Peptides against a protein of PDB entry 2AKA. Designs and how they scored, part 26

Target 1, 299 residues: chain A of PDB entry 2AKA
Amino acid sequence: MEDLIPLVNRLQDAFSAIGQNADLDLPQIAVVGGQSAGKSSVLENFVGRDFLPRGSGIVTRRPLVLQLVNSTTEYAEFLHCKGKKFTDFEEVRLEIEAETDRVTGTNKGISPVPINLRVYSPHVLNLTLVDLPGMTKVPVGDQPPDIEFQIRDMLMQFVTKENCLILAVSPANSDLANSDALKIAKEVDPQGQRTIGVITKLDLMDEGTDARDVLENKLLPLRRGYIGVVNRSQKDIDGKKDITAALAAERKFFLSHPSYRHLADRMGTPYLQKVLNQQLTNHIRDTLPGLRNKLQSQL

## One batch from the design tools (peptide; aimed at target 1 L7)

Design b2_p15_6_s2 (made by RFdiffusion4, then SolubleMPNN; from b2_p15_6, 8 letters changed)
Fold by OpenDDE base, seed 1:
Structure b2_p15_6_s2 (fold): chain B 299 residues (1-299), chain A 15 residues (1-15)
Amino acid sequence: as target 1 above (299 residues)
Amino acid sequence: TQEAVQKALEELDKF
């Protein structure tokens, strides 16, 4: 049986080539969250490489269609530079930055035009995610004063689609009621049918507090539930702490924490990857017949 | 749009 995720990847590539990616209701997962919520760190933890732009303010300024493909080899390819294989993930980061700047210019503006990145790795499950710009309230540098609304409008182009699943990334060390990710998800998915909650920064919560009720799906229920993860600290990132070592530390965190021990088998980055792979695969299976019929009616 | 639709269907037919 052909893998359904690679099939959707080919559909995404075909539509990207004609500039119509935003208009298609393809089965996909959009990643949403406030600035510094940990979105990029979650994606890098899936790959096991540092390859996403980093910095202060709005780092992701274009949608990044990240296509993870299980393979015997490790390399990356961009749709905009076909035939070039990247084996150095630092070069992948630089290409994302360069391609972003090529379209947005020097003003750190945003563009709704996706970057399509495919990563082949023996360490990934088949998974496609659309990384979206982090929601912000404050323009930085030469950003337009309405940048908050531009980002929201861009996110809405993806998350309003019925076949879009929403990976809502929220930090645990902030009030969940103020989560930008969960607010936008609730606006477009009021019944919580399409939303998967990711809770980051569980290791940065105040002493004597925990996110147990959130992770047990008791506080803000989502049909697809919540998965807690522990990302590398900024110190760990700056110190180039190995992601594999960070994943082991994450497992230890959940197993050793009194509030999370009973959930530990349903927490962490490896479990999140499995869940997303399964949910996306099932979602594609359920969606493709309707998509085919819709496309046939347009001939 | 028509070309897009055709390409999409061609990919779906490979499944």
Scores: peptide ipSAE 0.272, ipTM 0.870, DockQ to the pose 0.469
OpenDDE base, seeds 2, 3, 4, 5: peptide ipSAE 0.259, 0.266, 0.256, 0.269; ipTM 0.866, 0.868, 0.866, 0.868

Design b2_p15_6_s3 (made by RFdiffusion4, then SolubleMPNN; from b2_p15_6, 6 letters changed)
Fold by OpenDDE base, seed 3:
Structure b2_p15_6_s3 (fold): chain B 299 residues (1-299), chain A 15 residues (1-15)
Amino acid sequence: as target 1 above (299 residues)
Amino acid sequence: AQAAVDEALQLLDEF
């Protein structure tokens, strides 16, 4: 069962090398959410390393195809620099920034050309995610005035595909009815067949408020449901707080919270990673026969 | 295009 994700990874790499990203509906998970919704923190918590660009404004400016591979060794590889193994995840961050700037320039513009990053680690499950630029309303720096629409159009190239699952990341400390992630997911998946809800910032909700009805799938029902997570605070990230300690604090949060204790075994980053691995594996199994038939009909 | 399809089919035939 675990071999299906590596197979799709090889297909993704082959298609990325040929520039035919548009014509193939590969089974994948696209990560969508507003700026500062916590997308990058969720991905870093899966790896257990700080390796994604950080800062103010639009940080992710190209699609990042993140291929997690369970391995006895820990290292990263980029498709654009084959044969170079990265063991320092700070160098991985710098390479993402450099490769982004090489294509987009210094104006903080966006590009639809993906970066393909493979991470081998003993701490990950096999999982492939496409991290997408955060939705924003306000251009920053030298960004074009229409940057909101450019990001939306880029996201639509991924999330409109029938074989694309949608990881919709929404912060709990904001009105969920206004979630950009859930809005775009509802537009392209009105029946909620392809959407998985992630609720971040549950620890930042006002006293006497909770997201229980959301997490119980009662407020905005998704067929695949919702998973709550607690990411490191910006202060914890800047202070280089250990991700393992943060995951232990997340578990403690759910177990100790009156509104979430009964859900605690179906919450948190480790559970999310497991669910995504299982859902992606099943989705690949269901879609590969159709993909094979489509490819054979093009011969 | 054809080379991409052939490579993709080869990868899928490993399954």
Scores: peptide ipSAE 0.154, ipTM 0.774, DockQ to the pose 0.494
OpenDDE base, seeds 1, 2, 4, 5: peptide ipSAE 0.146, 0.154, 0.137, 0.146; ipTM 0.769, 0.772, 0.764, 0.771

Design b2_p15_6_s4 (made by RFdiffusion4, then SolubleMPNN; from b2_p15_6, 7 letters changed)
Fold by OpenDDE base, seed 2:
Structure b2_p15_6_s4 (fold): chain B 299 residues (1-299), chain A 15 residues (1-15)
Amino acid sequence: as target 1 above (299 residues)
Amino acid sequence: TQAAVDEALQLLDEF
């Protein structure tokens, strides 16, 4: 049972080779959120490395299939660059940028063609996530005026699939009723069956306010609930603050906060990673029999 | 392709 995520990774790789990625309802977790919601920081905190593109506007411009694999060694591999092992995660970032630009050009356009990245690490649980472009309403630079709709259409290709779980990333320092992540999740999952809520920026809420009712699943109930996280600030990232130190600070935040102390064992990035591993493993187990029957009916 | 479906089914038979 521990090998179900690696099995689905091999299925994803096989289906990617035949160009059929859009037609197969593989069990997966799609990561959705507005720009600057903290999606990239959550993914980097799982790896313990800075490796995702950074900048203003739409940074993720292609779907990133991030396959985390627990291993005794630390390295990354791209499906488009077979046999090359990356041990420098800055080179991983540069390869994502270069491979994005190769397909989209220099105009900061988007493409629905995934980048497949596998990261082997002793610090990760087996977990596969699809990082999707951040939702935006405002084109930046040479982006087409309809970029909002292009992003939404791209997200819909993933999140409308019945076997897709949705990791909806929302910042706590913004009105949750206006969360782009929860809006799109509610559109395709109105009963909240496939959606996992992540609440970021809990440390940036106004003094005397908290997200307790959200994290207790009382405000906008999801079957799979909500998990709060505290990411590094942009200043901490620019200052190269260590992710391990940031994870210790996150634990301290939840334990010391009057509104969150009672939830602290069900909050934070390490708990989120564990929950996602378990939920994905269970979802694969429940989905694979139906997928087998569907594939057999196409023969 | 048929070969990729067969490979996928073989992988699913390990389950």
Scores: peptide ipSAE 0.159, ipTM 0.789, DockQ to the pose 0.548
OpenDDE base, seeds 1, 3, 4, 5: peptide ipSAE 0.143, 0.130, 0.127, 0.120; ipTM 0.774, 0.767, 0.766, 0.766

Design b2_p15_7 (made by RFdiffusion4)
Pose (drawn by RFdiffusion4):
Structure b2_p15_7 (pose): chain A 299 residues (1-299), chain P 15 residues (1-15)
Amino acid sequence: as target 1 above (299 residues)
Amino acid sequence: SAAVDAALDDVDAFL
């Protein structure tokens, strides 16, 4: 049903101002990744426009509830900016930065108050993800020293919940067994039943190595599987993001790589969007029947 | 809150 994701979108809007309550548990996807995993690029490739804050280290300092709605037209709206339509995605980026600074005292710390961004676009399937601060060790920023723990604690508030599906994002050019995202997913989902793996930067692996065993779901098995993507950034004449060319380059990569050609149809951003739309819809279908009665008891 | 009540009404209607 094309209606399940929109229904949960209204619930997320309604609960955006309701503080943390460990018992409230909406069906949704939380995006978890180490700061080197390239999780912003994954989201920007869904949208086809650069729109996320840039900077060293942390990009998301407040949870971003990103609601992507397939549309013939292209614009964005923030729940906190009633009625305003954003058509220039640079302004969307600037609003994320401004609304975040409005809340965070230090210009580098984090807050649990979400920003609710809805994007209408021909480049997206109906899909909703909650992007969360990336994980890191060295608090190289400017306050606070326990920042690693504050981020981990915020992630745990989301992903310890049973209805929270985990989109664990890891770069292929690293030791995947040591992935921060997969490790935290294992701490709360030991059976790997509600974690969806994403492997980025496949084109940056060392010469003569590949990630076939992980992509085939053999090395680090997850029930919901892994999807690989690459960010082969192409810019148009004006120096801006060209998503059609970037997606074609990604498609060429998988078709031409001897280790991946047999999986190409199950790799890449378009396929990832399809998979997330399908799994999120089925998950909502599964959890909605008991939802109304459960919510009343938990509020 | 009023926003929560309205959203739950949508859930009731949907079901």

Design b2_p15_7_s1 (made by RFdiffusion4, then SolubleMPNN; from b2_p15_7, 6 letters changed)
Fold by OpenDDE base, seed 4:
Structure b2_p15_7_s1 (fold): chain B 299 residues (1-299), chain A 15 residues (1-15)
Amino acid sequence: as target 1 above (299 residues)
Amino acid sequence: SAEVEKALEELDAFL
């Protein structure tokens, strides 16, 4: 069973090499969320490294197929530069930025052409995620006035596919009923069958407020439920707070919080990673027979 | 492509 995610990774790589990524409904998890929702921090917390572009405005401008592979060694590889092993994750960040700029130019435009990044680590479970551009309403720099719609159209190319699971990332310190992630998920998955909710910034909620009702799946029910996480603050990131220390602080947060202590064993980044691995594995198993038939019909 | 064929063979071996 542990080999299903690697099998789909090989399929993804093969299809990327022939330019057919758009035509295949591969079992995958697309990550969606508004700008500053905490998407990049969730992904970096899985790896335990800072490696994603950061900044103001639209940071992710191409889909990032992030393939996490459990390994005894720690390094990254890009599909566009096979054989080059990256052990410095700052160099991984720089390569993502450079490869993004190579295709989109310097105008902060977007492209639907994915970047394929594989990360080998002893600290990860086998997991593949497609990080998508953050939803925005405000063009920055030389972005076209319709950039919001361009991003939406790009997201729709992924999230409308039946075999796509949706990791909807929403900040708790904003009105969750107005979450961009939950809105787009509900548009394409009205029954909440393909959506997994992630609630970030639980530590930044106003005093006397909590997201207990959401986390208990009572406010906006999803079949696959919600998982709360606590990411590093911008101050913690700037202060180079270690992700391992941040994960310990996250665990302490849930255990000590009056509203969340009863949920603590079903919250936090390590639990999220486990759930995503299990759900993706099961989803692959369920979809592979149909995928085979589709592939045979296209040959 | 040879890569697609190999991936399909692996898929067929699993199913």
Scores: peptide ipSAE 0.151, ipTM 0.796, DockQ to the pose 0.781
OpenDDE base, seeds 1, 2, 3, 5: peptide ipSAE 0.142, 0.142, 0.123, 0.120; ipTM 0.793, 0.799, 0.788, 0.790

Design b2_p15_7_s2 (made by RFdiffusion4, then SolubleMPNN; from b2_p15_7, 8 letters changed)
Fold by OpenDDE base, seed 2:
Structure b2_p15_7_s2 (fold): chain B 299 residues (1-299), chain A 15 residues (1-15)
Amino acid sequence: as target 1 above (299 residues)
Amino acid sequence: SPEVEKALAELDKFL
């Protein structure tokens, strides 16, 4: 069963090489959310490394196809530079920045052309995610005034596909009814069949408030439910706080919080990884027969 | 594409 994700990875790589990535409805998970919602922090917590671009405004400017592969060795490789193994994850970050700038130029524009990154690690489950640009309403620097709509149009190219699952990342310290992630998910998945909710920043909620009703799937019900996570603070990231220590602190947060203790075994980054691996594997199994028929009709 | 054909042949093992 775990071999289905690597199989789809080989399909993704083959279709990327022939330029047909846009037309294929491959079983995948697209990651959506507003700027600073915590998307990149969730992905880095899966790897246990700092490797994604950081900064103000739109950080992710191209789709990042992140292929996690369980392995005895730890290294990364890019589809655009085959045969180069990266063991320093700061060099991975720099390569993402350089490859982004090569296509988008210096204007901080966006491009729909994916970056394909594979990470081999003993610390990951087999999992493929597509990290998408963060939704924003405010252009920064030399960004075009219509950048909001360009991002939305790019996201729609992924999330409208029937075989796309949606990882909707929303911060708990903001009005969830106004979540950009849940708004776009509801637009393309009105019955909540393809959407998995992730609630970040639970540790940054106002004193005496909680997201219990959301995490219990009672407020805005999704068929696939919600998973709460606690990411490192910006201060913790700047201070180079270890991700392993942050994952232990996340577990302690859920176990010690009166509103979340009863949910603690169905919360946190390790549980999210497991759920995403299982859901993606099952989704691949369910979609493979239809995918084969579509591929045969294109030959 | 030989790569697509190989990937399809792999898919057929799981169907």
Scores: peptide ipSAE 0.178, ipTM 0.820, DockQ to the pose 0.740
OpenDDE base, seeds 1, 3, 4, 5: peptide ipSAE 0.154, 0.155, 0.157, 0.176; ipTM 0.820, 0.820, 0.823, 0.831

Design b2_p15_7_s3 (made by RFdiffusion4, then SolubleMPNN; from b2_p15_7, 5 letters changed)
Fold by OpenDDE base, seed 2:
Formats: structure tokens, C-alpha cells, sequence
Structure b2_p15_7_s3 (fold): chain B 299 residues (1-299), chain A 15 residues (1-15)
């Protein structure tokens, strides 16, 4: 069972090399969320490193195929830079920024062409995620006035695929009924069969409010349920607060919160990582026979 | 592509 995600990674790399990435319905998890929903922080918490672009506005401007591979060593590799091992994750961040700018130019435009990043680490489970641009309604800087539409169109290329699972990242300190992530998920998955809800910013909710009904799957039911997480604050990120310390604080948050204590063993980033690994593995197993038949019919 | 053929062969060996 541990080999299914690496197998699909090899398929992804092979199909990327032939330019067919857009047409193949590979079993994958697409990560969707509004700007500042905490999407990048969730991904970095899996790795235990700061390696994603940061800033105001649209940070992710190309799809990032993030392949996490459990290994005895810690390093990153890009598909576009074969044979270069990155051990400094700041250099990984800079390479993502440089490769993004190389394709999109300096105007903060977007491109549907993926960046493929593999991270080997002893601290990760085997997991592949497609990080997508954050949904926005407001163009910033030199962005085209239709940037909202361009982002939506790009997301639709992934989330409309039958074999795509959707990791819908929503902040708890905003109205969940207005969540851009859950709106797009409901548009393409109206029965909530492919969507996994992630609720961030639970620590930033107003006093006397909680997301218990959401996390208990009672408010907006998803077949795959919801998982709450607590990310580092923007101040903690800017201050380079250690991710390990943040994960300990997250565990303490759920255990100490009256509304969440009973859910604490089914919450937090480590549990999310485990659930995603298991769900992706099962989803691959279920979809591979159909994928094989489709591929054979094209050959 | 040799890479696609190899990946398909691995897929076939697994299924």
C-alpha cells in the first residue's frame, strides 16, 4: 500500500515530461482556498519547513505539484532542475519564485503550467498535493482586471476532473457560507463526495464563538468530513517561529478548548496529514483500474 | 516516451 503514491508520482512526472498533464485525470488532491485562508501554512506544516512564497495578494501563481516522500534524508528536487538537490529550503522558495517569474513575467500574472517539487523528508508521510492559486476578487498591482476569472478557470482545470479530490481550505474567522473554497467545491462536487474540508484560524475566532458544528459535520456536511487546524500567525511566520513548536501549540489548543476537546484526536495538522495519506492511497487504489483502461484505449 | 512506458509497466505490474 505504501507504494501507490510513489507510483502515481512517477506517472505524474512521466506525463509532465510529455506535456499531457492537463488532459490526464490522475488521482490527486487539489488544494483550494481564498487568499490568506492558511493554505500555504498547512503545506509547510507537513514538511516542517518554510519553503513556499510569501507576501500580500496572489502568492501561488502557478500550480505547485508538491510530492512529499518519506525518506531517511531531507532534500528537495524540482522536475525542471533534475539532479539538483536542495537542502536549504530558502533556496527552494527562491527557485519557486524564479521559476514562476520566468514563465509569468514580472506582472504577477498566473500560468496553468505546473511546477513539480518533490520533497524527501523523514518527517513526512507519502502525500501528493496540487497547490493552486488563492481565489481573489481584487486585482493587485499590474494584475489583469480579469485575474479572478483566470484563477477560477485555472482551478476548474483541476477540480472538475473526476479523480481529483478537493482539499477546501476555509478560515474559521470568516463566514463559512461565504467560503470561496467551499463554493467552488460545491459547484463541481454538489454531493460533497470529493471534498475534504480544512478549517484554519480556529484560534482567531471571536470570544464566545466556535466552529464545533462545522467540525462535527453538522452545518455543511461533507462525506469526507472536516479537519480543524491551527497555523502560525502572520507574526509568528515573520518572526520565523519554529513549526514544531507551532504543532505543539496546535495540540494544546484543541485539548484545552471546551468546544473542541472531544474532537482533539481527530484534529490538527498531524491528523490531517495521516487522513490525506490514507484517503489519497484509497482513492488511487479505486481509480487506477479505470485509469489503466483509459490509457490503454488511447494507446 | 520511455518514461511513460516504464510507468505504465509499473502500473501493470501492480494491478
Amino acid sequence: as target 1 above (299 residues)
Amino acid sequence: SEAVEAALAELDAFL
Scores: peptide ipSAE 0.194, ipTM 0.825, DockQ to the pose 0.768
OpenDDE base, seeds 1, 3, 4, 5: peptide ipSAE 0.176, 0.192, 0.183, 0.186; ipTM 0.828, 0.830, 0.816, 0.819

Design b2_p15_7_s4 (made by RFdiffusion4, then SolubleMPNN; from b2_p15_7, 7 letters changed)
Fold by OpenDDE base, seed 1:
Structure b2_p15_7_s4 (fold): chain B 299 residues (1-299), chain A 15 residues (1-15)
Amino acid sequence: as target 1 above (299 residues)
Amino acid sequence: SSEVEAALEELDEFL
């Protein structure tokens, strides 16, 4: 079962090479959320490295197919530059930025053309995620006035696919009823069958408030439930706080919090990674026979 | 197409 994700990765790479990525309903997890919802931080916490573009406004401007592969070695590879091994994750960040700018130009526009990044690490489980641009309502710089709709349309190309699972990332310090992530997920998955909720910023909630009802799946029920995570604060990021130390602090947060203590074993980034690995593996197993038959009929 | 075919062959071996 552990080999199913790598198998789909090979299919993804093969289809990317022929430009057909948008037309194939490959089993995948699309990551959706508003700007500053904590999507990039969740992904970086899986790798244990800072490697995603950072900044104000729309940071992710192309889909990033992030293929995590458990390995004895730690390095990254891009599909667009095969054979180049990146061991410095700062260079990975720079390559994402450069490759994004190459396609989108200088106007900070968006492109639906994916970047395919594979990360080998002893610290990851096999997991493939498609990081999508953060939903925004406000154009920045030279962005077109309809950028909100362009992002939405791009997200819809992924999340409307039946074999796409949706990782809906929502901050706890904002009204969940106004979550852009859950709103788009509910539009395409009204029964909550394909959606996994991630609740970030639990440490930034006002005193006397908690997300217990959300995390217990009582407020907005999803079949696949919710997982709370605690990312590094902006101060921690600026201070270059180690991700491993942040993961320990996350565990401590859940264990020490009166509202979350009873959920602590089903919360946090390591648990999220395990759940996503398992859910993706099972989803692949269930979908691949049908995909095989479709592909064979097209040959 | 050859890469897709190879990936499909691997898929067929796995299924």
Scores: peptide ipSAE 0.180, ipTM 0.835, DockQ to the pose 0.775
OpenDDE base, seeds 2, 3, 4, 5: peptide ipSAE 0.154, 0.109, 0.105, 0.157; ipTM 0.825, 0.791, 0.786, 0.821

Design b2_p15_8 (made by RFdiffusion4)
Pose (drawn by RFdiffusion4):
Structure b2_p15_8 (pose): chain A 299 residues (1-299), chain P 15 residues (1-15)
Amino acid sequence: as target 1 above (299 residues)
Amino acid sequence: ASYEEDVDDIINMVE
């Protein structure tokens, strides 16, 4: 039903101002990744526009509830900017930065207060994800020293919940067994039943190696599987993001790689969008029947 | 329809 994701979108809007309550548990997807995993590029490729803050280290300092709605027209709106319609995605980026600084004292720390961004676009399927601060060790920033723990604690508040599906994002050019995202997913989902794996930067692996075993769901099995993507950035005449060309380059990569050709139809951003839309919809269908009564008891 | 009503109930309660 095309209606389930929008219904939960209303619930997320309603609970955006309700502080942390360990018992509140809406069906949703949390995006978890190490700072080197390229998780912003995955989201920007869904939207087809660069719109996330840029900087060294952390990009998301407050949870970003990103609600993508397939539309004939293209615009964005923030719940905190009532009635305003953003058509220039550079301004969307600037608003994310400004609203974040408005809340965070130090210009580098984090806050649990969400930013609720809805994007209408022909480039997206109906899908909602909650993007969370990326994980890192060296607090190389400017306050606080325990920042690694503050980030991990914030991630745990989301992903320890049973109705929270985990989109674990890991770069292929690293030791996947040592992926921060997959490890934290294993701590709270030991059976791998509610984690969806995303492998990025497949085109950056060392010569003569590949990630076939992980993509085939053999090496680090997850019930919901892995999807690989690449960010082959193409710019148009004005030097801006060209998503049609970028998606074609990604498609060419999978079709031409001898290790991946046979999986190409199950790799790439369009397929990932399809999979997330499907899994999120089915998950909501599963959890909605008991939801109203459960929420009353938990508020 | 019934689920929309349930969602409205929860939103009204929260408000």

Design b2_p15_8_s1 (made by RFdiffusion4, then SolubleMPNN; from b2_p15_8, 9 letters changed)
Fold by OpenDDE base, seed 2:
Structure b2_p15_8_s1 (fold): chain B 299 residues (1-299), chain A 15 residues (1-15)
Amino acid sequence: as target 1 above (299 residues)
Amino acid sequence: SELEEQVNEIIETIE
């Protein structure tokens, strides 16, 4: 039996080729969170490369369908540039920026048209994620004053779909009750059936505080639970600190922290990647029969 | 359609 995730990737590519965008209810994981919540760092940690646009304000301005494929070789391919293999991940970043600007212009606007990026790597598990623009309340540059609502509307096109799982990324050093990610997830998934919580910035919490109750799924319970991660600091990212070293530091953090040691085997970026692979695989298996019936009625 | 055939093939693979 073939891996289900690559099979769905072929469907995603086929639908993208015919202009079927967010209206298709394919089994997928949408990544949501406020600006600076740590979404990009989580995704880059999966790949082990710096390849996503960085900056202040809204960085992701188009949905990024990120297809991770375990392979013996390491390279990236864009659906809009078929046949071109990228081995330099800085060039991948530049292509994302260029392709974003091609559609949105230079005014930092947003577009709901996805960028499809496939990354082959021996360091990844098969996993497809849709990275969405970070939620914001403050327009930057030439953005329209209603940019917050434009972003929300874009996110809603994905997260309202029944077959969409939601990876809600929230920073631990902020009030989780006010988490943009958890708020939007609660709006479309009030029973917490489709939402996976990711808690970032656990290393930046005030002394004497911890997120144990959240990570133990006792404070704001989700059926699929919470996974804590520790990302590189912004300083470390700017200094191009090695991701492998950061992942080792993350493991050490959980093992050595009095509040999290007992959870350490169920925390961290590598565990998150495994969980997401399993969750997505199972979700595909469960949803494909229904999807077939739906597609037969629409095609 | 080709897409429908692909979907059906995938479904048959997992059943």
Scores: peptide ipSAE 0.096, ipTM 0.772, DockQ to the pose 0.138
OpenDDE base, seeds 1, 3, 4, 5: peptide ipSAE 0.059, 0.062, 0.057, 0.076; ipTM 0.750, 0.756, 0.754, 0.762

Design b2_p15_8_s2 (made by RFdiffusion4, then SolubleMPNN; from b2_p15_8, 9 letters changed)
Fold by OpenDDE base, seed 2:
Structure b2_p15_8_s2 (fold): chain B 299 residues (1-299), chain A 15 residues (1-15)
Amino acid sequence: as target 1 above (299 residues)
Amino acid sequence: SELEADVQAIISQIE
């Protein structure tokens, strides 16, 4: 049997081309979290490149279907500009921004129409993620006053689907009981069957505090558990700290921390990528029998 | 259409 993730990628591309992607319940992982929760940094750490829009407020304003494909070559391509290979990831960032602005205009609005980006790299596992706009309560610039609800409605189009897994990204330096990601996940997945918890900013927790109970799945238990990561700080990003160096620092953090040392082999970005690849593959396998009949009926 | 044929070909691989 061929790799299941690339097979579903072809389905995603085909249905996107005919404008039916919004009505399909394809096996996928949707990434949810509050603004500045660290979603973009997690995704960039998988690729090992800076390529996602950055800034204040809502940086992701359209769903980004990010298809990671293990390859001997390193380049990116967009579904909306077939045949163009991007080798400069700064140009990838600029294209995401330009394509977003083309649809949403200059008012920093949002659109539910996905951008499809495929990244070939020797440094990635096969993995498809749908990056969704960060949840916020405060409109910025010329955004409509109801932007919070527009974002929520957009997210609900993805996370309510039964075949959608949810990567819930929450910062450890905030009250996890009030996590936007965990709240929306619990709303649509009350039994915690489809949700994978990611805890960021573990290095920014107050002295004398830790997220051990959460990472051990003892607080707010999820069937699929929690994985802690340490991303580059905003200062590190602004200073263009190397992602490879950051990943090494992340490993060191978990190994040296008294509260996390025993969990270190089940923490960090590389482990997260592996787990997501496995979970997505297994999820596709489980859903394929039912998906075949459903997809045929959608044509 | 060609696209529909491609989609059907992909679906046929789902076993």
Scores: peptide ipSAE 0.073, ipTM 0.747, DockQ to the pose 0.149
OpenDDE base, seeds 1, 3, 4, 5: peptide ipSAE 0.061, 0.063, 0.048, 0.068; ipTM 0.739, 0.735, 0.726, 0.742

